# Designs tried in a protein design run: peptides against a protein of PDB entry 3S8F. Part 34

Target 1, 157 residues: chain A of PDB entry 3S8F
Amino acid sequence: VLTLFVAVPSLMTAFTVAASLEFAGRLRGGRGLFGWIRALPWDNPAFVAPVLGLLGFIPGGAGGIVNASFTLDYVVHNTAWVPGHFHLQVASLVTLTAMGSLYWLLPNLTGKPISDAQRRLGLAVVWLWFLGMMIMAVGLHWAGLLNVPRRAYIAQV
Target 2, 166 residues: chain B of PDB entry 3S8F
Amino acid sequence: DEHKAHKAILAYEKGWLAFSLAMLFVFIALIAYTLATHTAGVIPAGKLERVDPTTVRQEGPWADPAQAVVQTGPNQYTVYVLAFAFGYQPNPIEVPQGAEIVFKITSPDVIHGFHVEGTNINVEVLPGEVSTVRYTFKRPGEYRIICNQYCGLGHQNMFGTIVVKE

## One batch from the design tools (peptide; made by RFdiffusion4, then SolubleMPNN)

Design b1_p10_4_s1 (from b1_p10_4, 4 letters changed)
Fold by OpenDDE base, seed 2:
Structure b1_p10_4_s1 (fold): chain B 157 residues (1-157), chain C 166 residues (1-166), chain A 10 residues (1-10)
Amino acid sequence: as target 1 above (157 residues)
Amino acid sequence: as target 2 above (166 residues)
Amino acid sequence: SRLLDTLLGL
């Protein structure tokens, strides 16, 4: 009940953020239907990390609704699906947001900008993290749908 | 200038809200697809039923594993299963192929899982509550029961077997 | 493994 209650406001928030990103991208010179995306500061890990987190949160959010649905939860409960959902929500969105926050916070706290090397390393870390998390999440969800149990060292598949 | 910016933002918000509505339908379709493809064969049955976990081993339908399988109709059975630390009873559970089986599962101790491999039977078993699952085994053979809810030191070794006889 | 079979069929 709680999940479903917050689902709509969460969606509204997500799309509002997207709208803000579009506006920002267009202010930065982006044109066309998708040109604003390219205009966003993809060279800044403080930006990239949270955005990738949001991208991971899209299927995760959908999964949240699934997990909160009685009939669907019966299918996925205590299967590998659930860890897959968690890794999208926590290990992707929350973790990447934390990473992004770090890239913003440290320069501000220290008064020193991050070096180009640190910036590039940060971008690599964030992208690799996202990639790994997506692979794992897809695998876990897939396995879950195939009825692979969680908290078991053996599976039927 | 600020007013113009706000209007522009509002326009983008409206667009994204429209997109949101479209995506809602996509999600509904995906959910429907998932239901159609992955829920076949298992029907949660029965009302909420409670039992006393402190006496369930001593009296009632779960007390005697030898009497756990009860024929309720020509091709219908009720199986009273206990999930406990660390196993299941009866073990094995013997049922005929093609019969409608109603599992009545409870626990005398802690929360366990009841996951039958090769099926979509997958429920948590709470002390004091009876989990009810209806299923028909179409293929003869052995089906392993796995505990997928951590229940203690022996959790990983908690297995049972359903033997479906031809 | 059914999972492997599914992956290979992909």
Scores: peptide ipSAE 0.025, ipTM 0.769, DockQ to the pose 0.061
Fold by OpenDDE base, seed 1:
Structure b1_p10_4_s1 (fold): chain B 157 residues (1-157), chain C 166 residues (1-166), chain A 10 residues (1-10)
Amino acid sequence: as target 1 above (157 residues)
Amino acid sequence: as target 2 above (166 residues)
Amino acid sequence: SRLLDTLLGL
């Protein structure tokens, strides 16, 4: 149980980011319990990508708690569950954050804003990436629970 | 004003922090519930048993694969298994159906995996340490042992077989 | 579903 307290700082950080998003949305004119979400700049891939990364990080974080449990780790260790966790944490949050950063960085470095076509393409890329990652992650976690081993090309399921 | 803005920010932060803590406790509660209601098949961790990987092939219970399966009781067996690059010894492992099997697994070389398909047996095997797993095979047949820890160029081909006899 | 069965079996 004490080991699970390691999750506290991570959760605090994650939800502090959420608080920042709410504040930003309300500053942009969003009102009510959920109106602030719609007020966020969903037309900007530099914003959307990191946010989608955060969304993927939520189930990944929950999985992290599972992985930190001695007893539950016995069930999931070295199964497809572990790669599923990694893909949510790294290939979702980290990768999408990096992608979002590039959508901000490159225009600033070149001094030229992105075109509407580039913006739309960017949105398509990050949304499709997120969708694919979620499908794969769900599949890997499911396979892991079905005792599909990690680092093996065969499995009985 | 700045004071009002700070107060508003703090209010949102406090709310989300409270939510965060609540969710943490929910997760802990769910884990606790799962453990309390689903204890069957959970193998408690035993004491760490050590062995010299440099001599394990030459002397002791792992040295002779013909002597690897030891009957310790009327319906109880201990099986001394070596995981090595790249296979398992003995292979096949022959055990009777319905018997309580204690696997004592170690490695003479590098870290390997010991994953038995169709079972909850899944452990890492470290040189110098003995992994102990207890299992009872309820159904006869062949169970494949898979190495699920990278151990070298032949890792993907490292398989064993447990034959459960009626 | 198989997934549901797996989850319930945890």
Scores: peptide ipSAE 0.037, ipTM 0.817, DockQ to the pose 0.170
Fold by OpenDDE base, seed 5:
Structure b1_p10_4_s1 (fold): chain B 157 residues (1-157), chain C 166 residues (1-166), chain A 10 residues (1-10)
Amino acid sequence: as target 1 above (157 residues)
Amino acid sequence: as target 2 above (166 residues)
Amino acid sequence: SRLLDTLLGL
């Protein structure tokens, strides 16, 4: 009940954020149905990090609804599916948002802009982190569906 | 200009809200599909049965592992299982192939897991509560029981065995 | 193959 109740406001918030991104992209010269995405500042790790976090949150949110279903939860509960869900929500969204925040916060606190080299390194870190998280999440969800137990070092599969 | 910007933002929000509604139905459809294809062997919710964890080892159906397997019908058995730190009782659990087995599982100490490999049996075992699982083993052999709920320093070594006899 | 079967509910 609580999960489903929270799901509705969360979805509304997510799509509101998406609307803000579209507006920003169009202000930056993006046109068409998807052109606004290309116009967003993908060269800024402070932007890329939280956006990638949001993308990871989408399948994680869907998984949350699955976990809240009595019948479906029986299939996935206490399997590798659960840590897969957690890594999408915490290690992806929360962590990437924190990383992105630091890319904005530290330059502003010190009064010194980041160098181009630091910017490129930041982009590499954020994208590699996201890629790693997605690989791990897919693997964990897959393993969970194959009934690999959570909190165990062995499995029959 | 500010008013124009406000209207523009509102238009984008409306569009995304419409999209969100559409996606909601897609997700519901996907859940429905999953329910239709992955409901076999689901353990139905039953009446909550409670037991005193402080006395379950001394008296009652869990007290004697030699009497843990009870034949309740021609092809029906009830098995009273204790999950404890750090193992299962009885161990091994011996049951006939093709018989309907009702597992009654509880714990005298802390929360444990009861995950039987090769089956869809996967339940948490809480002290003071009795978990009931019904299953029929179609294939003879050994099935490993794994604790998938952290229960202490010996958690990773907590295993049991179900032996299904022909 | 196993992944595909799992995702399709086969």
Scores: peptide ipSAE 0.029, ipTM 0.784, DockQ to the pose 0.216
Fold by OpenDDE base, seed 4:
Structure b1_p10_4_s1 (fold): chain B 157 residues (1-157), chain C 166 residues (1-166), chain A 10 residues (1-10)
Amino acid sequence: as target 1 above (157 residues)
Amino acid sequence: as target 2 above (166 residues)
Amino acid sequence: SRLLDTLLGL
């Protein structure tokens, strides 16, 4: 089955991105095992948004391995687990990456930098989005494990 | 220095690649653990069985709801179920408590779901294929069947009932 | 242009 083999290059890509972040953080003066994380530009919503997306993508990726497993998929298939996975992959990673991209792109296209107030608002938006999405995703995965079906408005649980 | 930066990047990449490999083993171990400790209720994949969805309503074991429940042994039954837009046939499905039930489920129209609340029965139903599920109801009562695969405008109202009799 | 201003919070 070739489906599970997709996990290998995907993980390699993910950890290559992590390596790039580590290098960037160390270039910005971060030291030690974790100091490079604090050195990253957490004051920029164009950076924070896609990084939060990546954080959401981690459990989503793990779920992808579960969903691709022949035996484990039987447990989770067409339950609330599946939309939970999707919301991590699309509504978190893709959406937050799009948000971050816009925060970078629009100022560059218009030639007008965002104000400090707009920057702070942007940070609030992406963090609140991430928090809400994590709560929802955890709820959906949990419901899925309790055998709550997807695409249904009612369930016994 | 560009050379030093290049070496540093390579070192970080090698470290993260090693970590990625370790995580792969962790995931495999977790899957193995889950399979070893939580395999109760797993239904093995059945052999592929095909039917003609254009004639399944007119001839064969799915054609007559009154003949859908067939006793195949002293405590064994086969139930031929149709999932269609928008319901299940027969409805209700009546089976005895404690009997081994083999559900043979197919569709005459589009893809549907067959999710039975209170059980681990959860299969997709494809027109042209027969889904086979084996289950024994230990508790009497009513079990709701839910369609968990979008099948059209009436999808949200597509329910069935299994009545387990003492 | 007005849409961009709205999106940018202007």
Scores: peptide ipSAE 0.000, ipTM 0.786, DockQ to the pose 0.011

Design b1_p10_4_s2 (from b1_p10_4, 5 letters changed)
Fold by OpenDDE base, seed 3:
Structure b1_p10_4_s2 (fold): chain B 157 residues (1-157), chain C 166 residues (1-166), chain A 10 residues (1-10)
Amino acid sequence: as target 1 above (157 residues)
Amino acid sequence: as target 2 above (166 residues)
Amino acid sequence: DKLLRTLLGL
């Protein structure tokens, strides 16, 4: 229980970001419990990428609590579960945030807006990245629960 | 206008914070449920046991692989295993089916892994420390030991075998 | 079913 309280500051930070998104969505005309989500700029890869990263971070964060738990860590430690967790945290959240940042940064640095074709391609890239990452992460976590070892090229199953 | 905006943000933050706390309790409940229903059981941490990695090969219970398997009681054995770059000793480890096996595992060199396929045996092996794992093999056959902690250039080929005899 | 049992530690 005490170990789980270590997660409280990180959760506070994460959900503060979520609160900012809700506020932004409501400013854009979204109403109701979920209407604000639809009002967010889903046509902008600079927005979509970090948000998808946040979505991937949710199961990753839950896994973090598992990994930090003394008894449950014994089950998952040094199995494929661990790289699954890392890919959700780093290769999803951090990487997608970086990708999204590029879609904002490059136009500002060059002084030229991205073309519509570039925008559409960017959306395709970040959604495909997210999809692939989720498939990979689910596979790794599942394999880990089946006791597939980390850092091995072979396994029993 | 700014005041209204700040008040609105604060309200949303409070809502999300409440949600976060609720999720924390959900996670606690999930952990409790897992512990209560987990059929494989949880192996508790053993008592810390230390050994000198510089002399473990020359003296003591790990020094002779031919004497690594010690019967400690009726249907009870202790197996003294060394994980080293890059293998295990003894190899193979021969134990009887149905016996309670206590593995005492240490390393003379670097950190290794001791992951036995088909079992829940999965521990890191640190030089200077003895890892203790208890297990009873219910089925005869060969069980592969895999190093799941990077230990050098030969890490990927570091395997051992436990042979469980009927 | 196997996945469910695995996830629940069964």
Scores: peptide ipSAE 0.021, ipTM 0.801, DockQ to the pose 0.258
Fold by OpenDDE base, seed 2:
Structure b1_p10_4_s2 (fold): chain B 157 residues (1-157), chain C 166 residues (1-166), chain A 10 residues (1-10)
Amino acid sequence: as target 1 above (157 residues)
Amino acid sequence: as target 2 above (166 residues)
Amino acid sequence: DKLLRTLLGL
């Protein structure tokens, strides 16, 4: 009940954020249907991290609806699917948002800007984290659909 | 300037709203696909049934493993299974190939899992509640039952076997 | 091996 109740507002929020990003991108000189995406500040880990988190949240959110559905939950419950969902929601969205927040918060708190080296390293960390999380999440969801159990050292496949 | 900005934002919001609706249909389609491809062969077969976990070992259909498999029709069986710390009874569960099997599973102690490898049978087993699952084994052989719900120190070693006879 | 396959989606 709670999941479904929260799902619609969450989706609305997500798409509103996306709309804001499009507006921001266009203000930054982006043109065309997708040119605004390229115009966004992809050189800033404080921006990139949360955005990547949001991208991971898309399939995760869909999975949330699946997990909350009686008939579908029967298929995925206590399989590797569930950890896959969690890793998209927590280990990608929440974690990446936290990472991004640090790249904004620390310079503001200390009054010291991050160095270019730190910025580049931050970008690398965020992108690699996202990539790793996507690989793991896809793997876990795939395994879950193949009925690989969670909380077991053995697997059906 | 603010008014123009608001109008622009509104336009983008409308666009993204339209996109969101389109994506909703995509998600529905994906859900439908998942249902169609991964739910075959196993269904919850019963109403919510309660049992006293404190007496289930002493009285009733779960009390005697030798009487756990009950033929209810020409090609229909009910199997009364206990999931406990740390195993299953009866073990092995012997059923004929091609028969419709109704598993009635409960626990005398803590929550367990009942996951039958090679099948879509995967339910939690709660003390005081009877989990009912209907399945037909099409292939003879041994099917391992595993616990996929943490139930204590012996959780990882909690296994059972279903033997499907020709 | 099974764990690795699970993690990598293999």
Scores: peptide ipSAE 0.022, ipTM 0.770, DockQ to the pose 0.048
Fold by OpenDDE base, seed 1:
Structure b1_p10_4_s2 (fold): chain B 157 residues (1-157), chain C 166 residues (1-166), chain A 10 residues (1-10)
Amino acid sequence: as target 1 above (157 residues)
Amino acid sequence: as target 2 above (166 residues)
Amino acid sequence: DKLLRTLLGL
């Protein structure tokens, strides 16, 4: 039971970020319950990438609770489920955040703004990465639940 | 202006915090429900049993693979299994269908995995510790044991077999 | 269907 308390600060952090996004969206002219979302800068890969990372992190976080559960971990431990979790947490959130950071950092450091073509390419990259990662993660979690072992070249299914 | 901005941010944070707490309770409730309805087959945590990995091959219940399967009662067996680089002992493990099998698994060398296909048996095997798993095979046939923890250069070839006899 | 059954522990 105590292990589940680890989720509390994580959730608080996540929803604080969400609060910040809402505030930012409203400052940009968004109104209503969801209008602030549309007002966010979805044309900027430096913004889109980390946000997509956060979206991937949500199911990953839920999986973290599962993995931390004594009884549920018995089912998923050392199956394909675990790599699925990692790909959501690291290859999605961390990687996309890093990608987004680069889209801001490099132009800033060089003093050269990104071209429109580069911007569009960046958007394509981060969206495709996110999509691919979600497909992979779902597949790995599914395989894990079907008792496909981790670190083996063979599987029951 | 700073004060107004601060208050606005706090208002949003409070709302989202309330939502977060609500969701936390929902998740906990879902986990609790799942555990309450699906407890069958979950092996409870047992006492940590220790062994000396340096002597486990030489003396004790793991020393002789021919004596690894011990009948402990009517339709009840204990199987003493070694996971080692790179295989399992005994191999094959022969047990009767419908019998309650208690696997006592340890390692003389490094950490291994013990994953039995077609079952919920999936444990890590640590040198110096004994993993205990209880299972009843309802179907006869061969069940493959897979090492799912990297244990060295031969890890990918580390397999065993459980033969369940009618 | 198989996924659903797995998720439900069926």
Scores: peptide ipSAE 0.022, ipTM 0.809, DockQ to the pose 0.179
Fold by OpenDDE base, seed 5:
Structure b1_p10_4_s2 (fold): chain B 157 residues (1-157), chain C 166 residues (1-166), chain A 10 residues (1-10)
Amino acid sequence: as target 1 above (157 residues)
Amino acid sequence: as target 2 above (166 residues)
Amino acid sequence: DKLLRTLLGL
């Protein structure tokens, strides 16, 4: 009950953030229904990291609703599904947001901008992290649906 | 200028809120569809039953593993199972094929898992509570019981076996 | 094995 209650305001907040991104993209010259996305600063790891975190949070949030359902939770509870869920939430959104924050914080604390090489490396790290997290998350969710148990080194499949 | 900016922001917010509402209904519909197609085999929660974990080994239906399997009808059995650090009792659990089995599972020590491979039986076992699971084994053979809740240093080696006889 | 085959689309 609590999870479902929190899900509504969280979803509203998420889409409000998306609205801010759309506005920013349009201010940067983006046009049309999706053109504003391309106009966002994808060359900045401080931007890319938390945005990728938010994207990973979408299936995680949907999974949260599944986990909160009595009948659906019976299927997925204490299977590999659960680690898949919280890795999307913690290791994707929280971790990528923290990483992105560092790309903003360190230059501001030192008073020196990051070099172009550091920027490119940062982008590579963030994208590879996201890709790895998505692969792992999909694998864990799929394993969970195949009844692979949580907290076990052995499975029937 | 500031007013125009605020108006623009509000327009985008309204659009995304409308989208969020639409997506909410989509998610609800998907959940409803899943429930409609996957309702079979769900083990309903039973009535809350309590036991004293400090005495469950000494007295009551869990005390003697030789008497753990009780025939309650021509094709119906109740099995009283203990999950403990680090194993299951009785082990193996022997039941006939095609019979309705009611598992009554509890723990004398810490929280354990009771996950039977090849089945949808997957419950947590709490000291002081009795977990009730109903299942009918259609295929004879051996079914492994796995503990999927951390219970201590021997958790990873905590296994049991259900033997289904023809 | 079953999981691997499923993931690889085999």
Scores: peptide ipSAE 0.022, ipTM 0.777, DockQ to the pose 0.054

